# Ledger of designs, part 126: peptides against a protein of PDB entry 3S8F

Target 1, 157 residues: chain A of PDB entry 3S8F
Amino acid sequence: VLTLFVAVPSLMTAFTVAASLEFAGRLRGGRGLFGWIRALPWDNPAFVAPVLGLLGFIPGGAGGIVNASFTLDYVVHNTAWVPGHFHLQVASLVTLTAMGSLYWLLPNLTGKPISDAQRRLGLAVVWLWFLGMMIMAVGLHWAGLLNVPRRAYIAQV
Target 2, 166 residues: chain B of PDB entry 3S8F
Amino acid sequence: DEHKAHKAILAYEKGWLAFSLAMLFVFIALIAYTLATHTAGVIPAGKLERVDPTTVRQEGPWADPAQAVVQTGPNQYTVYVLAFAFGYQPNPIEVPQGAEIVFKITSPDVIHGFHVEGTNINVEVLPGEVSTVRYTFKRPGEYRIICNQYCGLGHQNMFGTIVVKE

## One batch from the design tools (peptide; made by RFdiffusion4, then SolubleMPNN)

Design b2_p16_4_s1 (from b2_p16_4, 6 letters changed)
Fold by OpenDDE base, seed 5:
Structure b2_p16_4_s1 (fold): chain B 157 residues (1-157), chain C 166 residues (1-166), chain A 16 residues (1-16)
Amino acid sequence: as target 1 above (157 residues)
Amino acid sequence: as target 2 above (166 residues)
Amino acid sequence: LLLLLLVNESLAEAFA
């Protein structure tokens, strides 16, 4: 009940953020249905990180609804599916948002902009992190569906 | 200028709201798909049954492992299982192939898991509550019971065995 | 925070 209750405002927030991104992209010269996406500042790790986090949060959020369903939860509960969900929510969204926040916060606190090398490294780190999280999350979800137990070092599969 | 920008934002929000509504249906469809393709069947929850965890070891159907398997019909059995730190009793649990088995599982100490490999049996076991699971083993052999709920230092080594006899 | 600032400074020097 609680999860479903929170799901509504969360979805509204998510799509509001998306709308803001669209507006920003269009202000930056993006045109058309998808052109605004390309116009966003993908060269800035402070932007890329939280956006990738949001992308990872989409399947995670959907998974939350699954976990909150009595009938569906029976299938996935206490299997590797659950850690998969957590890694999308915490290790992806929260962590990437934190990482991105640092790329904005530290330069502003110190008054020193990040170097181009630091920027490039940051982009690499964020993208690699996202990729790794997606691979692991997919694996965990898949394993969960195959009835691999949570909190056990052994599995039938 | 600010007003124009605000109106523009609202226009985009309207579009995204429409998209969000569409996505809700997509998510529902995906959930339905997952349920249809990845379910081994739902074991319905039994009626809520309570037991005193402080006395369950001394009296009642869980007290004697030798009497834990009770034949309730020609091809029906009830098995009274204790999950405890750190193991299961009886162990092994011996049941006939093809018989309908009703597991009555409880704990005398802390919360445990009862996950039987090769089956869809996967329940949490709470002290003071009796978990009821009905299952029919179609294949003979050994089925490992795994604790999938953290229960202490010995959690990782907490295993049991169900032996299904021909 | 102090650690982060120190790390940031060190990285700034290393990648300047």
Scores: peptide ipSAE 0.017, ipTM 0.750, DockQ to the pose 0.016
Fold by OpenDDE base, seed 3:
Structure b2_p16_4_s1 (fold): chain B 157 residues (1-157), chain C 166 residues (1-166), chain A 16 residues (1-16)
Amino acid sequence: as target 1 above (157 residues)
Amino acid sequence: as target 2 above (166 residues)
Amino acid sequence: LLLLLLVNESLAEAFA
């Protein structure tokens, strides 16, 4: 029971970020319940990448609660579920944030803005990465629930 | 303007914080629901039991694989299993169909896994600790034991077999 | 990657 209280600071942080995104979207002219989302700079890979990371982090964070639960962890421990979880946390959120940071950092370091072609390529990279990671993560979680073992090359399923 | 902006930010934060609290309760509710509906097949963990990994091969119930299967009742057995680099003993483990089997699993060397395909048996095996798992095999046949914890160079080939006889 | 795969196969054969 006490373990679940660890989620409170994380949720507070995550939704503070969400609040910042809503404010930013509204400052950019977005209105209504969902209009602020459309107003965000989806044409900038430096923005899109970490946001996609956040989207992947949501189910990953929920999975963290599952993994931290004694009874539920019994079901998923050392199955394909576990790598599915940390691929959402590390290979999605952390990696995409790093990728996004690159699209901000390089122009600032070189003093040259990225070309339109580079921008489009960057968008393609982060979206394809996210798509691939989501497919893999869903597959791993599903396989884990079917009792596919972690750290094994074979499974009965 | 700055004050107005800060006030707006705070309003959004309050809304999202309320949402976060609501989601926390949703997650707790989902856990409670899962526990209420999906606990029938959960194998309860036994009490912590310790053993000396340096002598477990020479002395005690794990020392002789021929004596590893012990009948403790009319339809009850205890099986003393060693997980080692890189295999299991006894191998195969022979048990009767329909009997209640208590597996007592330990390791003489490093941490291993004990994952039995076709079952919900999935535990880590620590040197110096005895893992206890209770299971009843309803179907005869062969069940493969998989090591799902990295244990060295031969980890990927570390398999065992449980043979359930009619 | 190729070396890793080759080593893995060799080890798998050795410990089979």
Scores: peptide ipSAE 0.000, ipTM 0.776, DockQ to the pose 0.008
Fold by OpenDDE base, seed 2:
Parts: sequence; structure tokens; C-alpha cells
Structure b2_p16_4_s1 (fold): chain B 157 residues (1-157), chain C 166 residues (1-166), chain A 16 residues (1-16)
Amino acid sequence: as target 1 above (157 residues)
Amino acid sequence: as target 2 above (166 residues)
Amino acid sequence: LLLLLLVNESLAEAFA
């Protein structure tokens, strides 16, 4: 009940954020249905990180609704599916947002801009993190559907 | 200028809200698809049944492992299983192939898991409550029971076996 | 919320 209660407001928030991104992209010169995406500041890890987190949150959020479903619980409960969901929500959205926040916060606190090398390294870290998380998440969800148990070091599948 | 910006934002919000509504239906469809493809043989939850965890080992159907398997009809059995720290009783559980088995599972101590590998049997076992699972083993052999709910220092070694006889 | 609950319930009934 709680999950479903927050699902609609969360979706509304997510799509509002998306609308804001589109508006920002168009203000930056983006045109067309998807051109606004390219116009966003993809060279800034402080932007890229939380956006990638949001992308990871899409399947995670959908999974949250699944996990809260009575009938689907019989399939996914206490399987590798559950940690897969957690890693999308916590290790992707929350972690990437935190990482991105640091790239904004530290320069402001120190009064010193990040170097180009630091910026490039930051972009690499964020993208690689996201890639790794997506691979792991797909694997965990797949394993969960194959009835691989949670909290067990062995499985017979 | 502010008014124009407001109108522009509103237009984008309306578009994304429409998209949101469409995606809602997509998600519902995906859920339905998942249910249709992965819920074959779903075991419905039984009625809530309560027991006293402090006496379940001394009296009642869980007290004697030798009497844990009860034939209730032609090709129908009820198996009274205890999940405890750190194992299952009876162990092994012996049942015939092709018989309809009703597992009545409870715990005398803490919360445990009851996950039978090779099957869709996967339930939590709470002290004071009886978990009911109905299943028919179509293939003979050994099926391992694993605990997938943390129950203490010996959790990782908590195993049982179901032996399905021809 | 009501829609989600109704959908969830309907799915549960349909696939139970």
C-alpha cells in the first residue's frame, strides 16, 4: 500500500523533472523532439551523474511497483530480484546523485574550479559506474526470475 | 517574457504528463505479461493459522517428525514442517511422486525462509503462524530446502532435503 | 492511488 501510495507522486515528480530538462535543453539551443537532449551539459559530471541516476531509477521504480504487487511477490520475493531493485535505487540514483553533488559542492566550498583532468576523470567514473550498475542490475533481476535465492551463497537453478 | 516562459513550461509539462499516462498503461501491460509468463503454478496463500511457538515442539502435529507426513486422501498428503535454528524437521521429508502435498510450516524460534530449489515454493516462516504451501512434485529426486531469510549465525548452513520417491 | 489499487487488485484476481 505504501509503495503504491508514493508511486503516483513519484511519477509526477519524475516527469516534471524531465519537463524541466527539456525546457533547459531548448533554452540552450536544442531543437526538435530529441535535440534538446544533446544541448544539455553532458561535459559536466555534476549534471551527467544525477541524470544517469534518474535513468537507472526508471526500471527501478517500475520494479518497485512490481515488488509491491501481490501476485508478483510470489515470483520475486527473497530472490536476487530484490537486491537488483535495491542496487538500481540506492547504488544508481542515490549514489550517482551524491557523486554529482560533490562535483558541484567541492568547487563551491573551496572556491577553486575543478581541472579539466578532474572533469574528464569524473565523467569516466560516472559513466563506468552507471554501466557496471546496469550490468549488475540486469544480472540480478534475471537471476531472480530464475529463482536464484537471496541471502544464500549457493543455488540450484 | 516571464509569461512566455511560463506558457512554455506548462506546455512541456502537459506533454510529459500525457506521456506519463501512456507509460502507466505500458507498465500495466508489462506487469500483466510478467504475470502471464511467470506465475504458472502459483501457490495461493493459505488462511491465517496460528500456533504457539513455545509448545509446538512438544505437542501437536509438529511434535513428532515420524508422524509429520500425513496422508489425507488418495495421492494427498499434509507435511508438518518445522523450520528452526538451524535446520528443518523432518529431514529428509519423504513424499511420493505425483501426490498433492500440502506443507504446513511453522517455526519454534525466529523467522526463517523455506525455499525449495527446483520449485516455486518460496515462503517466509514466522513463529506463531503457519505457512501453507500446496505443491505436486512431478519429478522424483532430491530437492534442497534453503533458508533465504537471515536467522542467525548459522543461517548460511541451514538446509533441508525433500526426497520424492517414485 | 485508487487507480493503482484497483489495477493491482484486478491483476491479483485475474492471475491468482
Scores: peptide ipSAE 0.000, ipTM 0.749, DockQ to the pose 0.021
Fold by OpenDDE base, seed 1:
Structure b2_p16_4_s1 (fold): chain B 157 residues (1-157), chain C 166 residues (1-166), chain A 16 residues (1-16)
Amino acid sequence: as target 1 above (157 residues)
Amino acid sequence: as target 2 above (166 residues)
Amino acid sequence: LLLLLLVNESLAEAFA
């Protein structure tokens, strides 16, 4: 039980970021419980990428709590569950955030705005990346729960 | 008004902090519920047992694979298993169906995995430590042991077999 | 939460 308290700072951070998004959406004219989501700048890959990363981080974080449980970890440890968790945390959140940051950084460094074509391509890239990562992550977690071992090319199931 | 805006932001943050705390308790509750209602698959951790990895091959219960399976009681056995680069000994491990098997697993070299397909046996094997796993095989047949911890160039080929006899 | 519940059920099955 005490081990799970390590999740508190992460949860606090996650939900404060979510709160910031809500505030931003409401400032942009969003109304209601969920209307603020639509008001966010979904046309900007610099915004979309890290947000999608955050979305992937949610189930990953929940999985992290499971992984941190001494008894439950026995079920998932060194199964495909673990790399599934990693890909949500690193390949989704970190990678998408890095990708998104480039759409802010490069225009600022060069002094040139990105073209509309580049913007649209960027949106496609980050959405496709997210979709692929989610498919893979679900598959890995599912396989892990079926006791498919990590770091092995064979499985009974 | 800057003050009003700041107050509003703080209110949002407080709300989400409360929510995060609530979710934490939900997670704990779910884990507690699962453990309380489904304990059959949870193997209690034993006491930490240590061995000298440099001598484990020469002396002690792991030294002779022919003597690795020890009957400790009626329908009870202890199996002393070595995980090494790159295999297991004894191999195969022969045990009777329906017997309570206590696996004592250690390594003379590097960290290995001990994952038995078709079972819930899945432990890491550390040099200098003895991993203890208790299991009863209900079905006869062959159970493959898979190393699921990277242990070197031959890791992918590191397999063992448990043969459960009627 | 739904995901957690589903995972919980899956883990329960794994314990059986």
Scores: peptide ipSAE 0.014, ipTM 0.784, DockQ to the pose 0.023; fails the geometry check

Design b2_p16_4_s2 (from b2_p16_4, 8 letters changed)
Fold by OpenDDE base, seed 1:
Structure b2_p16_4_s2 (fold): chain B 157 residues (1-157), chain C 166 residues (1-166), chain A 16 residues (1-16)
Amino acid sequence: as target 1 above (157 residues)
Amino acid sequence: as target 2 above (166 residues)
Amino acid sequence: SLLLQLVADALADAFA
């Protein structure tokens, strides 16, 4: 059980970011328990991408606790569950953060702002990416619970 | 005012930290509950057993596949299995239905997987270490062994079979 | 079709 406390620093960091988002949303005029979410700049792919990554990171983090548990890891280890976890952590959070950074970086490097069309395309890309990652992650976790092996092309299921 | 802003930020941070801790406890509680109510699905940790991977093929209980299945008691067997590039030995593994089987699995070369379909047997096999798994097959038939740890160019074709006889 | 149009517009803007 003590091993699970390794998650404390990660959770602290993650939810500190959430706190920053709430503060930012409230500064932008959001009120109430959830109104601050709507007030965030959802029209900016540089913002949306990493936030979607964070959302994917939530179930991934929960899965991390499972994976780090000696007893529970017996159930999920070397099953499709593990790739599901990876895709949430790497292909979702890291990749979407990189995408978001690109939407900020390129305009700054080129000195040209992104056009409205480019902005809209960026939004479409990151949302579709997120949706695809979530579908795949759910599928992989589900398959893992059905004892589908990792690194194998066949399964009894 | 900067000071006022900092206080506000701290308040939000405290709230989210509290939420974080609460979620942590929820996760721990769920794990504890699962372990308390579903112990039958959890294989307890065994003693660490070591072997020399360089000699395991030449001497010892893994050396002869014809002697790999050892009856250790009434309706109890120990099966000494080698996972190697790229297969399992013995293959097939023949065991009686309803018998308590203790698998002693090791590797002479690289890390392999030992995943038996239709069972909860799923372990990594490390050279120099013996993986021990206890299982009782309730249904006769063939159970496929799958290597679920990358072990080289032939990994995708590395399969074995357990034949459970009535 | 909307996605294709967005791609076309984005590319046009990028090379304009």
Scores: peptide ipSAE 0.259, ipTM 0.802, DockQ to the pose 0.016
Fold by OpenDDE base, seed 3:
Structure b2_p16_4_s2 (fold): chain B 157 residues (1-157), chain C 166 residues (1-166), chain A 16 residues (1-16)
Amino acid sequence: as target 1 above (157 residues)
Amino acid sequence: as target 2 above (166 residues)
Amino acid sequence: SLLLQLVADALADAFA
């Protein structure tokens, strides 16, 4: 129980971000419990990328609690579970945030606006990345639970 | 106008914070549930035991692989295992089926892994410390030991075998 | 494919 208190600041931060997104969506005309989500700028890869990263970070964060638990960590430690966790935290959130940052930064640095084709390609990239990452992460977590070892090329299963 | 916006944001934050606290309790409950239903067979951690990695090969219970398996009771054995670059000693480890086996594992060089396929045995092996794992093999056969902690250029080839005899 | 076309168009725009 005491260990879980470590998650409190992180959760507070995460949900503060969520609150900001809700506010932004409502400012853009979204209404109701879910209408604000649809109102967010899903046509902008600079927005979509970090948001998808956040979505991937949610199960990753839950996994962090598991990994921090003494008894549960024994089950998952040095199995494929751990890479699965990292790919959600780093290869999803951090990487997608970096991608999103580039979609904003490059046009500003070059002084050239992103074209429609570039925008659409950017959307395709971040969505495909997210999809692939989720598939891989789920597979790694599943494999980890099946006792597939980390840092080994072979497994019994 | 900015003040109104800030107030609105704060209202949403309060709602989400309340939700976050609720989720915290859900997570606690989920952990409790998982522990109750899925961890009945978890091997408990042993007491911290220290050993000198510089002399462990020359003296003590790890020094002679022929004496590594010690019967401590009618159906109880202690196995003194060295994980080193790049293998395990003794290899193979021969133990009887149905006996309670206490593995005492240490390293003379660097950190290694001790992962036994087909079992829940999975521990890191640190030089200067003894890892203790208790397990009973119910089925005879060969069980592969895998190093799941990177330990050098030969890491990928570092394997051992436990042979369980009827 | 649509994806290939997007790549081609994006590249064309980038080097225009």
Scores: peptide ipSAE 0.236, ipTM 0.791, DockQ to the pose 0.016
Fold by OpenDDE base, seed 4:
Structure b2_p16_4_s2 (fold): chain B 157 residues (1-157), chain C 166 residues (1-166), chain A 16 residues (1-16)
Amino acid sequence: as target 1 above (157 residues)
Amino acid sequence: as target 2 above (166 residues)
Amino acid sequence: SLLLQLVADALADAFA
């Protein structure tokens, strides 16, 4: 019960970011229920990377609620579920945010704008990273639910 | 204009706040579903029980593997298990099919895992603490115990067996 | 192949 109450401010914080994105998209000309999403600067890896991180953080956050639940943690603890959660939180959100930060920071520090090739490569990197991370995370979570243990080289399932 | 921007953001925040609350209920439902489907037949937690890890091998219910399985009632047993570097005792653990088994698990050395394949039994074993798990084996056969908490150089080879007899 | 070309171009641009 207490853990679930803690989820409330976490969700509030998470979705205030979404509100900022909606505002930004609408300022950029997006209209309607979903048009603002398309209006966001998806051609900029400095934007795309942290947003993809946030998207990966959604299932990770849901998993966080599960992991923090006393009763549910018993089910998933020290199974493949846990590394699945970590890869969403750290290897996805934190890593992609760092990538995005670099794509913004380096041009500003050096005074040199990124070339089109660098921009395109950046987009490829962050999208491929996200895709791979999602595949791995889904697999790990699924395996965890099938009672595959963490830190074991063999398992029956 | 900052005022206009703040007002607009506030409107969106209210909407997303409502959505966040809705998602909270979705997560609660998911939790309920997971509990219903994955925790049946397992009682994972009880009162915190402490033990001295320095003497647990010499005295008490964990000291003699031959007396580790104790019948406590009709079709009820308590099994005192030690997880150590690098194995389990007793090994194998022999219990009857259909009996209610209470596992009392502790460690004399470092933290270990106690993961029983084919079951929902999965607990960490801490020196000085007794982990209690209640389970009933409905199917006879062998169930492998796996250490899923890193405990040293032999961690990956740390296995045990529960034998359920008809 | 496309990725390799992008890498090559990006590196060339970085050191130009």
Scores: peptide ipSAE 0.247, ipTM 0.782, DockQ to the pose 0.016
Fold by OpenDDE base, seed 5:
Structure b2_p16_4_s2 (fold): chain B 157 residues (1-157), chain C 166 residues (1-166), chain A 16 residues (1-16)
Amino acid sequence: as target 1 above (157 residues)
Amino acid sequence: as target 2 above (166 residues)
Amino acid sequence: SLLLQLVADALADAFA
């Protein structure tokens, strides 16, 4: 009940953020249905990180609704599905948002801008983190659907 | 400019709301697919039954593992299972193939899991409560019971076996 | 860096 209740405002927030991103992209010269995405500042890890986090949060949020459903939860409860969901929410969204925040916060706190090398490294870290997290999450969700148990070192499949 | 920007933002929001509605249908379809493919043979929840975990080992249907399997009908059995730190009793649980088995599972100590490999049996076992699961084994053989709820130092080694006889 | 570059190029091609 609580999850479903929170889902509504969360979706509103998500699509509001998306609208803001489109607006920003178009202000930066993006055109067409998808051109605004390309116009966003993808060269800035402080931007890329939280956006990737949000992308990971989408399937995670959907999974949250699944986990909150009585009938669907029966299928996935205490299987590898659950840690898959957790990693999307915490290790993807929260962690990437934190990483992105640091790329903005630290230069401002120290008064020193990040070097180009640091920027490039930051981008590499964020993208690799996201990629790895997605691979792991997909694997865990898949394993969960195959009834691989949570909190066990063995599985039938 | 502020008002113009506001209206522009609203236009994009409307577009994304339309998209959200479309995605809603996609999500519903996904849920429907999941239900159709993975929820076959869902075991319904039984009535909430309470027991005293402090006495369940000494008296009652869980007290004697040798008496744990009770025939309740021509092809129906009730099995009284204890999940404890760190194992299951009886172990093995012996039941006939094709019989309807009602598992009555409880714990004398802490919360445990009862996950039977090769089946859709997957429940948590709480001290003071009786978990009821109904299942019919169609295939003879051994089915491993796994504890999928952390219950202490021996959690990873907590296994049981159901032996289904022809 | 190679993987990152490939992703960047792919995005550029797809969303330009």
Scores: peptide ipSAE 0.042, ipTM 0.743, DockQ to the pose 0.049

